Peptides against a protein of PDB entry 3EFO. Designs and how they scored, part 23

Target 1, 262 residues: chain A of PDB entry 3EFO
Amino acid sequence: SQLADLYKSCETDALINFFAKSAFKAVLHQPLKVIREILVNQTAHMLACYRKNCASPSAASQLILPDSMKVLPVYMNCLLKNCVLLSRPEISTDERAYQRQLVMTMGVADSQLFFYPQLLPIHTLDVKSTMLPAAVRCSESRLSEEGIFLLANGLHMFLWLGVSSPPELIQGIFNVPSFAHINTDMTLLPEVGNPYSQQLRMIMGIIQQKRPYSMKLTIVKQREQPEMVFRQFLVEDKGLYGGSSYVDFLCCVHKEICQLLN

## One batch from the design tools (peptide)

Design b1_p14_2_s4 (made by RFdiffusion4, then SolubleMPNN; from b1_p14_2, 7 letters changed)
Fold by OpenDDE base, seed 5:
Structure b1_p14_2_s4 (fold): chain B 262 residues (1-262), chain A 14 residues (1-14)
Amino acid sequence: as target 1 above (262 residues)
Amino acid sequence: SFEDTLAAIEAALD
């Protein structure tokens, strides 16, 4: 059907870019609550329409997403949790204005990365490989105390280190003997020159490539205060200033879909 | 199921 073809051709990244810019434009003349409600409703309507007209018969309890929109809910949740759309007093007007303007100028690829960061398990790197490690879901559940992760969203780059990070990797990256010796005030990695250091720098370079902004690097130790800032970029988790986890959001959308289909 | 959907999404993101 024409409708099925439409869903097949739909690109989630383009939709998110559209929704983001539309919503961020609307904040100038509509209440934030209304904007959030519209976004949720639009998401539910699109998915309900697919289920009704395109999906194979299934149990009512099942959430069926078209292949082209499999990641739509997670991105939508990220959008809804962005500071521009949150009505929290902890968020300054200046910060909202800044992020709003940034997104308004972003292309599809930039906005995708902005709303859903890349989280890379660099502790698993093969120094002989030129390939980037596979990104993991942006959730605390995907971190490990023994791991080292690189997070990037096009504006910020974080190197997160677990409290039990391998000393050999710490030595390789920072040229220090242990986790405790890492200086988190640094904004640049030292040029240690070993294969692992070189590989990490290469990866960082690839991530930075073709991004419109130079990403600021922040070194983050697990259980230290700056980790709280890092956790804000774990977008699938419950937000610090509000917003649902992805799972909770998905449940919410599912309920809305069911209501629409009744 | 929700779990299946989540798995599919994870596969798409990875």
Scores: peptide ipSAE 0.023, ipTM 0.560, DockQ to the pose 0.622
Fold by OpenDDE base, seed 1:
Structure b1_p14_2_s4 (fold): chain B 262 residues (1-262), chain A 14 residues (1-14)
Amino acid sequence: as target 1 above (262 residues)
Amino acid sequence: SFEDTLAAIEAALD
């Protein structure tokens, strides 16, 4: 159907960009609660419309998402969890103003990465491959104590190391004997010169080249205090300053969809 | 406006 084709052609990243900019403009003259409600309702309406007009009959308990918009709820939740749309005393006015202005000037690609970071399992790198490792979902559940992960959102870059990360990789990246010897105050990786180090640097370079801003590198050790900052970028999880996990948000949207279709 | 943008998106999906 024509409508189905429309949904297939829908660019979720563009939609999120529009929603973000619209919402961030609206915060100047509308209550945050109203804005959040509108975003949730609009998400539900779009998905309900798809279900009604494009999807085959299914059980009411099933959430049906068009292929082109499968990521819409996760991005929408990320938007809803952004500090600009959260009224929390822990968030300074300056921070909200800063992020608001940033997003207002972001292109589609930038906003996509900003709201949903790229999380790469660096410990799986093939030094003989020029391909980037497949990104994993931004959730703690996707991390491993034995793993090393690179997270980038266009503004920040984090290298997260599990407590049981391989010593050989630690040696390869940092030229130190063990996890305990890693200096987290470093903002640059040493030029060790081995293939693994070179590959990692190449990956970081590729990520950086696509972004308009220079990303500061933060090295994070699992179970250390600075990891809390890193965890804030695991956007599918429950946020520190509020906002639902992705799963919880899906449940909320599903309820709204059901109500609309009744 | 925010509402206008949402309305436009919704209209495109109808």
Scores: peptide ipSAE 0.017, ipTM 0.570, DockQ to the pose 0.031
Fold by OpenDDE base, seed 4:
Structure b1_p14_2_s4 (fold): chain B 262 residues (1-262), chain A 14 residues (1-14)
Amino acid sequence: as target 1 above (262 residues)
Amino acid sequence: SFEDTLAAIEAALD
């Protein structure tokens, strides 16, 4: 059907950009609670409409998402968890204003990265490959104590190191013998000059080149204080300031969809 | 890329 084709061709990233800008504009004249409710309802309605008009009959207990919209709830949850839409005293007005302005000027590609960061398992790098490692979901469950991960959202870049990161990788990246010797005050990686270091730098360069803003690098050690900041970018997890996990959000949306279809 | 993110999400849902 034409409608099915429309949903299949729907660009979720564009939708998120639209919803984000709309919501961030609305915060100036609407209560945050109302805005959040609207976003959730819109998400549910869109998905319900698809299910009703495009999906084959299925059990109401199952959430069926079109391929083009599979990520919609994910991004929507990220949007809902953004500081602009959260009325938390822990978040300064300046920060909210800043992020609001940033998003209002972002293109589709920038906004999608902003709301859902790219999380790359750096410990899996093949020094012989010029390809970027496959991104993993932004959740603590995808991290490993033995792993090293690079996170980028277009504004910030984090290099997260597990407490059990391989010493050889530590040596390769930082030219220090162990995790304990890594200086987290560094904002630039040392030019160690080995293939692994070069590959990592290249990856970082590629990520940076695609973004309009220079991303500050933050080195984060697992279980150290700065990790808390890093974890805020694991957007699929439960937010520090009351934001839902993706799973919880999905359940919520599913419930609403069922209500709409009944 | 968005496609990479999608792929990552899909892989995790499976």
Scores: peptide ipSAE 0.023, ipTM 0.608, DockQ to the pose 0.093
Fold by OpenDDE base, seed 3:
Structure b1_p14_2_s4 (fold): chain B 262 residues (1-262), chain A 14 residues (1-14)
Amino acid sequence: as target 1 above (262 residues)
Amino acid sequence: SFEDTLAAIEAALD
C-alpha cells in the first residue's frame, strides 16, 4: 500500500531530529512530564498505525517495526533520557540549557550521533583494511574485558579499555607495558608510529572529520571511577539519572501499541 | 552513522 511505502521510506534519523527539537522547544512552555508523555504516545501511535495499516497479520504479542523505523524506539528512549527532559537535581540548569541549545542547532546527522553514539571495537581492527570496524550496540553487554572500544557522540570521544586488554595493543597504542601503566589523564594518544597506532589515529580522524566540534579524547579504564561517565553514553542501558533501558522501553511501547489496537 | 546503528541493532535482534 501507499502507506506501507511511506513507512518503508521513512528516515528515522530525520524523525528523531524533529522530535528532539520539538520537545526541546516545548520545554519552554510545557511541563516535562507532559512532554515525555507526548513523546511516548507519539511513538506508540506511529508504530500502531504502521502495524494496523501496513503489517501482515501477526500475533498481538509480536512488535512489528518497518525496517526504516527499527531504530526509532531506541532513539526515542535516548531522547527521553536526555538531561533536558529529566527533572533531576543532579543536573544543573546550565547543563540543561547548554544541551538544549546544542540540539536545537544540530542537523540530522549530528543529532543522530549525539543521541546514539558510535561504539567501535578497536581491538578487532584490521590494519590492512581501510574500512571502519562495524559499530556495536551501545550497551555494557557489548563490551569485553579483553577489548578496547572507541565511543564518539560528536562532542566527546572515549577510548575504553578492558581490564584484560591485550598487552600488545596497549603497547601499540600507548607505548606502555601494561594496563596499569596507562595514564588516563592524557587527552591525546601518543604518536607511537606502528601500524596499529596509525590506523587508530586514522579512524579517529575520520570520525572527527564529519563533526563540527573537536571532540576531546578521554581515556577510560574499566572498573575505575571515571568509567561511570563513560557508562552514561551506553544509551541502551538504564540511565544513571533516570530512564529505562532500551529493552524496558521497548516493552513499554509494545504494551501501549497493543492497547491502542485492542 | 545511522546505518551503522541500524545494522548493529538488526544484528542483535536476530
Scores: peptide ipSAE 0.021, ipTM 0.598, DockQ to the pose 0.095

## One batch from the design tools (peptide)

Design b1_p15_1 (made by RFdiffusion4)
Fold by OpenDDE base, seed 5:
Structure b1_p15_1 (fold): chain B 262 residues (1-262), chain A 15 residues (1-15)
Amino acid sequence: as target 1 above (262 residues)
Amino acid sequence: SPVPSEPEVVYQEPS
């Protein structure tokens, strides 16, 4: 059917870009609450339509996502959690204005990375491999105290270090003997010159490549104050300012779909 | 995929 073909050919990243720009334009004329409701409603309607017209029979308790839209909910949740769409007084008008202007000029690839960062397990690097480590989901559940992770969203880059990060990796990256010796005020990694350091720098370079903005590097130690800023980019978790976790959002969407269909 | 892993279909009982 035409609908089936539509869902098969859907480009979720382009759709999110469209929704983001549409919503961010609407903030000038509509209440934020209304905009958020519209976005949720649109998400529910799209998925309800799929379930009604295209999906195979399934239990009512299941949230059915078409393959092309597997990541639609997570992106939509990220959009909904963006400061531009939040009414919290803790978020300054200047910050909202700034991010609004940024997104309004972003292409599909830029907005994709902006809303859902890359989170790379740097501690798993094989210096003999030219392959980049596979990104992990942006959630605290994917971090480890023994790990080192690089996060990038096209605007910011974070190097997060677990409290139990391997000393050999710390030495390799920072040329210091321990976690405690890492200077988190630095915005550039030292030129250590070993293969591990070189590979990390290469990865950072690849991530920075073809991005419109230079990403400032922030070194983050687990359990230090700056980690709170870092955790805001773990977009699948519950937001600091009341945004839902990905799981909670799925439940919300499922409920809305059920209300539409049942 | 914009997400590193395919999201699991989460089976949630209607609330």
Scores: peptide ipSAE 0.237, ipTM 0.730, DockQ to the pose 0.071
Fold by OpenDDE base, seed 1:
Structure b1_p15_1 (fold): chain B 262 residues (1-262), chain A 15 residues (1-15)
Amino acid sequence: as target 1 above (262 residues)
Amino acid sequence: SPVPSEPEVVYQEPS
């Protein structure tokens, strides 16, 4: 059917870009609460339409996502949790304006990375491979105290180190003997020159390629105060300023879909 | 996809 073909050809990243820009334009003339409700409603309607007209029969307890929209809810939740759409006094007007303008000028690829960062397990690097490590979901549950992770969203780059990260990797990256010796005030990695260091630098270079902004590097030690900033980019977790976790958002969307169909 | 895997669907029924 025509409708089925539409869902098959849907480009979710472009759709999210459109929703983001539409919402960020709307903040100038509509209450934030209304905008958020519209976004959730649009998400639910799109998925309800699929469930009704295109999906195979399934249990009512299941949230059914078409393949082309598998990541629609997670990106939508990220959009909803953006500071521009949050009505919190802790967020300055300047920050809202800045973020709004940034997104309004972003292309599809930029907005995709912005809303859902890349989180790469650097501790698993194969120095002989030319491939980037497979990204993990942006959640604390995917981190490990023994791991080293690189997070990038097109504007910021974080190198997160677990308290039990391998000393040999620390030596390879920072040329220091232990976690305690890492200086988190640096914004550049030293050029140690070993294969692991070179591989990491290569990865960072690839991530930086074709990005409109030079990403500032922040080195973060687990359990230190700056880690709180890093955790804000773990977008599938519960937001600091009242945003839902991805799981909670899925439940919300599912409930609304059920209401639309029953 | 920037998401490494399909989102896990978790549903909790209202109490």
Scores: peptide ipSAE 0.235, ipTM 0.725, DockQ to the pose 0.042
Fold by OpenDDE base, seed 4:
Structure b1_p15_1 (fold): chain B 262 residues (1-262), chain A 15 residues (1-15)
Amino acid sequence: as target 1 above (262 residues)
Amino acid sequence: SPVPSEPEVVYQEPS
């Protein structure tokens, strides 16, 4: 059917870009609550239409997503949790204005990365390979106290270190003997020169490649205060400032769809 | 492209 073909050809990243820009334009003349409701409703309507007209019969308890839109909910939740749409007093007006302007000029690829960061388990790096490690889901559940993770969203870059990060990796990256010796005030990795250090630097370079903004590096130790900032980029988790987890959002969307179809 | 992996199937009842 025509609708089926439409859903098959849907480009979710472009759609999210559109929704983001539309919403961020709307903040100038509409209440944030209304904007958020519109976004949720639009999401629900799209998925309800699919379920009604294109999807195979399934249990009402199931949330049915077309393949092309499998990541729509997660991106939409990220959009809803963006500081531009939250209007929390803990978020400065300048920050909201800044991010709004940035997104308004972002292309599809940039906005995709912006809303859903890359979270890379760099402790698994193969020093003999130039391939990027497979990104993990942006959730605390995917972190490991024994791991080292690089997070990038096109604007910020974080190097997160678990409290039990391997000393050999710490030595390789920072040229210090232990986790406790890592200086989190640095914004540049030292030139250690070993293969692991070089590989990490290469990975960082690849991430930075063709990005319109230079990402400043922030070193984050697990259980230290700056980790809270880092955790805000774990977009699938519950937001610190009122945002829903991905799971909660799925439930919300499912409920809305059911309401539309009943 | 930096596309996240497909979301895991989560079985949750709507709150």
Scores: peptide ipSAE 0.163, ipTM 0.719, DockQ to the pose 0.042
Fold by OpenDDE base, seed 3:
Structure b1_p15_1 (fold): chain B 262 residues (1-262), chain A 15 residues (1-15)
Amino acid sequence: as target 1 above (262 residues)
Amino acid sequence: SPVPSEPEVVYQEPS
């Protein structure tokens, strides 16, 4: 059927880009709450339509997603939790306006990265390999106290350090003997010159490539106050100032779908 | 996928 073909050919990243721009445009004329409700409604309707017309019969307790939309809920939740649509006290009006304008001009690839950051476990780097470490899900559950992670969303870059991150890596990156000695006020990594440092710099360079804006680096120590800012980019987790976790959002969407169909 | 991996869909009744 035409509907089935439509869902098969759906490009979720493009769809999210469209929803983001539409929503961010609507901010000028509609209350944020209404915009968020519309987005949830649109998501539910799309998936309800699929469930009704295209999906194979399944248990009502299951949230059925077409293959092309496997990541739709994740991105939609990220959009809903964005500071433009969900105002946060720590985000200034100017910053929100800036982000809104940026997204309005973003292509699909840029918006993809913006809404769902790359989170790389750089503590696992093999200095002898040219391959980048595989990105992990943007959740605190994927962090480790022994780890060092690089997060980037096209606008910001964070280097997160676990409280028990390896001293040898700390020395390799910062040329200091311990976690406690790391200066989080720095925005540039020192040029230590060892293989690990060079590898990290290479990775950072790759991430920066083809991005329209230079990402400022923020060093974040676990359990220090600035980590709260970093945690806001762990988009699958529950937000500090509202916003659902990914799991909670799935439940929300499922509920809406059931209401539409039952 | 633009996400590191496919998200796990949790099947549970809405409460």
Scores: peptide ipSAE 0.209, ipTM 0.727, DockQ to the pose 0.046

Design b1_p15_1_s1 (made by RFdiffusion4, then SolubleMPNN; from b1_p15_1, 9 letters changed)
Fold by OpenDDE base, seed 4:
Structure b1_p15_1_s1 (fold): chain B 262 residues (1-262), chain A 15 residues (1-15)
Amino acid sequence: as target 1 above (262 residues)
Amino acid sequence: PPIPEKPEVLIETPK
């Protein structure tokens, strides 16, 4: 059907880019609450339309997503949780204005990375490979105290270190004997020169490649205060400022779809 | 990003 073809050809990343820019433009003349409601409503309507007209028969308890939109909810939730759409006093006006302006000029690829960061398990690097490690879901549940993770969203880059990070990796990256010796005030990794260090630098370079902005590196130790900032980029988790977890958002969307269809 | 895992989500190709 015509609708089926539409959903087959849907480009979610482009759609999210559009929604983001539309919403961020609307911030100037509409209440944030209304904007958020519109976004959720639009998401639900699109998926309800699919459920009604295109989806295979399924139980009411089942949320059905067309393949082209399988990541629509997660991106939409990320958009909804962006500081631009939050009216929390803890978020500075300058920060909201800054991010709004940035997104307004972002292409599809940039906004995709911006809303859903890459979270890479650096502790699994193969020094003999030129391939990037497989990204993990942006959730605290995917971190490990024994791990080292690199997070990048096109604007910021974080190197997160678990409290039990392997000393050999710490030495390889920082040329210090232990976790406690890592200096989190630095924004550049030391030039240690070993294969692991070089591989990490290469990975960081690849991540930075073709990005319009230079990402400053922030080194974050688990259980230290700056980790809270890092955790804000774990977009699938519940936000500090009232944003829903991805799971909760899925439930919300599903509920609204059901309401639309019944 | 990874596909949804929970709640019950069915990913299908439209026909």
Scores: peptide ipSAE 0.344, ipTM 0.850, DockQ to the pose 0.319
Fold by OpenDDE base, seed 2:
Structure b1_p15_1_s1 (fold): chain B 262 residues (1-262), chain A 15 residues (1-15)
Amino acid sequence: as target 1 above (262 residues)
Amino acid sequence: PPIPEKPEVLIETPK
């Protein structure tokens, strides 16, 4: 069927890019609440149509996603939680304007990375491998006090250090004896020259490649004040300003689909 | 991004 073919060929990353630009354009002439409602409604309608016309028989308690749209909900939630679409007084007009302009000119690949960052477990690096470590889900639940993680979204780069990060890795990266000695005011890693340091720098270089903007590096220690800024990029978690977690958003979408079909 | 992990989510290929 034509509908089945449509859902098979759907490019979710391109669709999210379109939704983002459409929403950010609409901010100029529509209330934020209305824009958010439209985005949720569009998501629910697309998935309800699939459920009605294309999906295999399944329990009403299940949310059914076509494979091509398996990441649609997570991207949509990230879009809804972007500062441009939030009506919180804590968010400055300048920040909204800045991010709006950035996204309006982003290609599909750039917007994909922007809305859902790469979170890489650096503490698991194999210095003999040329492969990037596998990214983990952008959630606090995937962090560990013993771990070191690199987060990048095409604009910002964070190196997050757990309070119990291995001293040998701290020495390898920063050339200091312990976590307490790390200076978080630095924006560049020192040229230590050991294999681990070289590998990390290589990875950072790869991440920076083909990105239109130079990502500033921020060193983040767990439990220090700047970690709060870092946590805003853990997009699957609840936002500081009232945004839903990914799981909660899935439930919300499912509920709306059920309302449309029943 | 990663795929959903919630048990209530079913991912399928359209027919």
Scores: peptide ipSAE 0.373, ipTM 0.863, DockQ to the pose 0.328
Fold by OpenDDE base, seed 5:
Structure b1_p15_1_s1 (fold): chain B 262 residues (1-262), chain A 15 residues (1-15)
Amino acid sequence: as target 1 above (262 residues)
Amino acid sequence: PPIPEKPEVLIETPK
């Protein structure tokens, strides 16, 4: 059917780019609350239409997504949680304006990475492999005190270190004996020259490739003050300023769909 | 990005 074909061919990354730019344009003439409601309603209506007209029979308690839109909810939640759409006094006007303009000029690939960062478990690196480590979900639940993770969203790059990260890896990356010795004021990794260091630098280089902006590196130690900034990029978690977790948003969308159909 | 895990989500190809 025509509808089935539409959902089959849907490009979620392009759709999110469109929604983001539309919403950020609307900020100039509509209340933020209304914009957020529109985005949720649009999401629910699209998925309700699919359930009604295209989806296989299933229990009402189940959320159904077409394959082409399997990541639509997570991206939409990230959009809704962006500072531009949040009505919080803690967020400066300048920051809102800055991020608004950034997104308004982003291509599809850029906005995709911006809204959902790559989070890579660096502590699992195989120095003999040419492959990037598999990205993990952007959530605190996927971090470990023993781990080291690299996060990138096209604008920022963070190297997060657990309080119990292996001294041998710390030595390999920073050429210091322990976690406590790491200088977080560094914006560049030292050129230690060992295979692990070289591999990490290579990975960072790959991530930087084809990105329009040079990503500044921030070293983050677990439980130190700068970690709070890092945690805001864990987009599947509940936002600091009241944004929903991914799970909560899924429930919200499902509820809205049920209201539309039942 | 990763696909949904919880709550229960069915991902299917439209017919």
Scores: peptide ipSAE 0.373, ipTM 0.862, DockQ to the pose 0.317
Fold by OpenDDE base, seed 1:
Formats: C-alpha cells, sequence, structure tokens
Structure b1_p15_1_s1 (fold): chain B 262 residues (1-262), chain A 15 residues (1-15)
C-alpha cells in the first residue's frame, strides 16, 4: 500500500533532525510543555497510524514499530530530555541558548550522534583489529566496574574508567600503575606508544573524523563527582531533571497509541 | 543506536 511504502522509506534520523529543529524554533513562541506534548503526540500519531493501517495483527499489549522507525522512540525521548525543552530552573539560560543554537545548525548525522552518543567498550579492544568495538546501549546497566568505556556525542568525549579497570590497561593508556594514579584533570591522553594506546588513539581519531567540532576529552573515574556529568549522557537512563528512561517512554508512547485507537 | 530490547516491542517490515 501507499502507506506501507511510506513507512518503509522513512528515515528516522532525518525525521528527528526535523523535529528537533522545529521544536527548538517553537521554543521562541510556545510554552515548553506544549512543545513536549506536541512531540509526544506526533510520535504517537505516526505509530498509531501504522498500527491501524499497516501493522500485522498483534496483541494490544504490544508496541509495534515499523523497522524504519525502530529507533524513533529512543531518539524522541532523547530530544524530549534535552535541556532546551526542559522546564527546570536549574538549567541556565546560557546553556539552553547554547545547545539550541548548536542543534539548529546540525545536519542529520550530527544530530543523530548528538542525541544518542556512541558508547564503546574499549577494554575489549583487539589491537590487531581494524574494526571499532561494537557500541553498547547508553545506560549505566551496560557499564562494568572492570571496564573502560569511551563515550562521544560529537561535542564531548569521555573516557570512563571503572574502579576495577585492569591495571595493565591503565598503564597502557596513562602510563601509571593504578586507577588511583590517574589524573582526571588531563584533557589529552599521553603518547605511551604501546599497541593498545595507539589503537585507542586511532579509535578516537576515527570518531573525531568529519565532525564539525573538536571534541574535548574528559577523563572520568567511576564513583568520583565528575562521573555525574558523564551519566547525563547515558540517555536511556532516567534523566537528572525528571526526564523518563527509554523504557518508561516506550510505555508512555504505547499508552498514548492505545488511547488514540480505542 | 541499538534496537529496542523490551519484549513488548515488536519490530516488523510493513506490507
Amino acid sequence: as target 1 above (262 residues)
Amino acid sequence: PPIPEKPEVLIETPK
């Protein structure tokens, strides 16, 4: 059907870029609450239309997503949780204005990475491999105390170290004997020169490629205060300022779809 | 980004 073809051809990343820019423009003349409601409604309406007209028969308890929109909810939730759309006094006007301007100029690829960061388990690096490690979901549940993770969103780069991260990797990256010796004030990795260090630097270079901004590196130790900043980029988790987790948002969307169809 | 993992989510190709 014509509708089926439409959903097959949908490019969610482009759609999210459009929604983001539209919403951020609307901030100038509409209340934030209204903007958020519109975004949720649009999401629900698109998916409700699919369920009504295109979806295969399924239980009402299931949320049905067309393949082309399988990541629509997670991106939409990330958009809704962006500081530009949050009605919290803790968020400075300057930060809100800054991020608004950034997104308004972002292309599709930039906004995709911005809203959903890459989180890479670099402790699993194969120094002889030319492939990047597979990204994990942006959630604390995917971290490990024994692991080292690199997070990048096109603007910031974080190197997160678990409290029990392997000393050999720490030495390989930082040329220090232990976790406790890592200086988190540094914004550049030392040039240690071993294969692991070289591979990590290569990965960082690849991530930085074709990005409009030079990403600042922040070293983060687990359970130290700066980790809280890092955790804000774990976008599938519950937000600090009342934003929903991805799972909660899925439930919310599902409920709204049901309301539209029943 | 990764696909949804929630069991209640069904992903299908439109027909």
Scores: peptide ipSAE 0.361, ipTM 0.851, DockQ to the pose 0.326

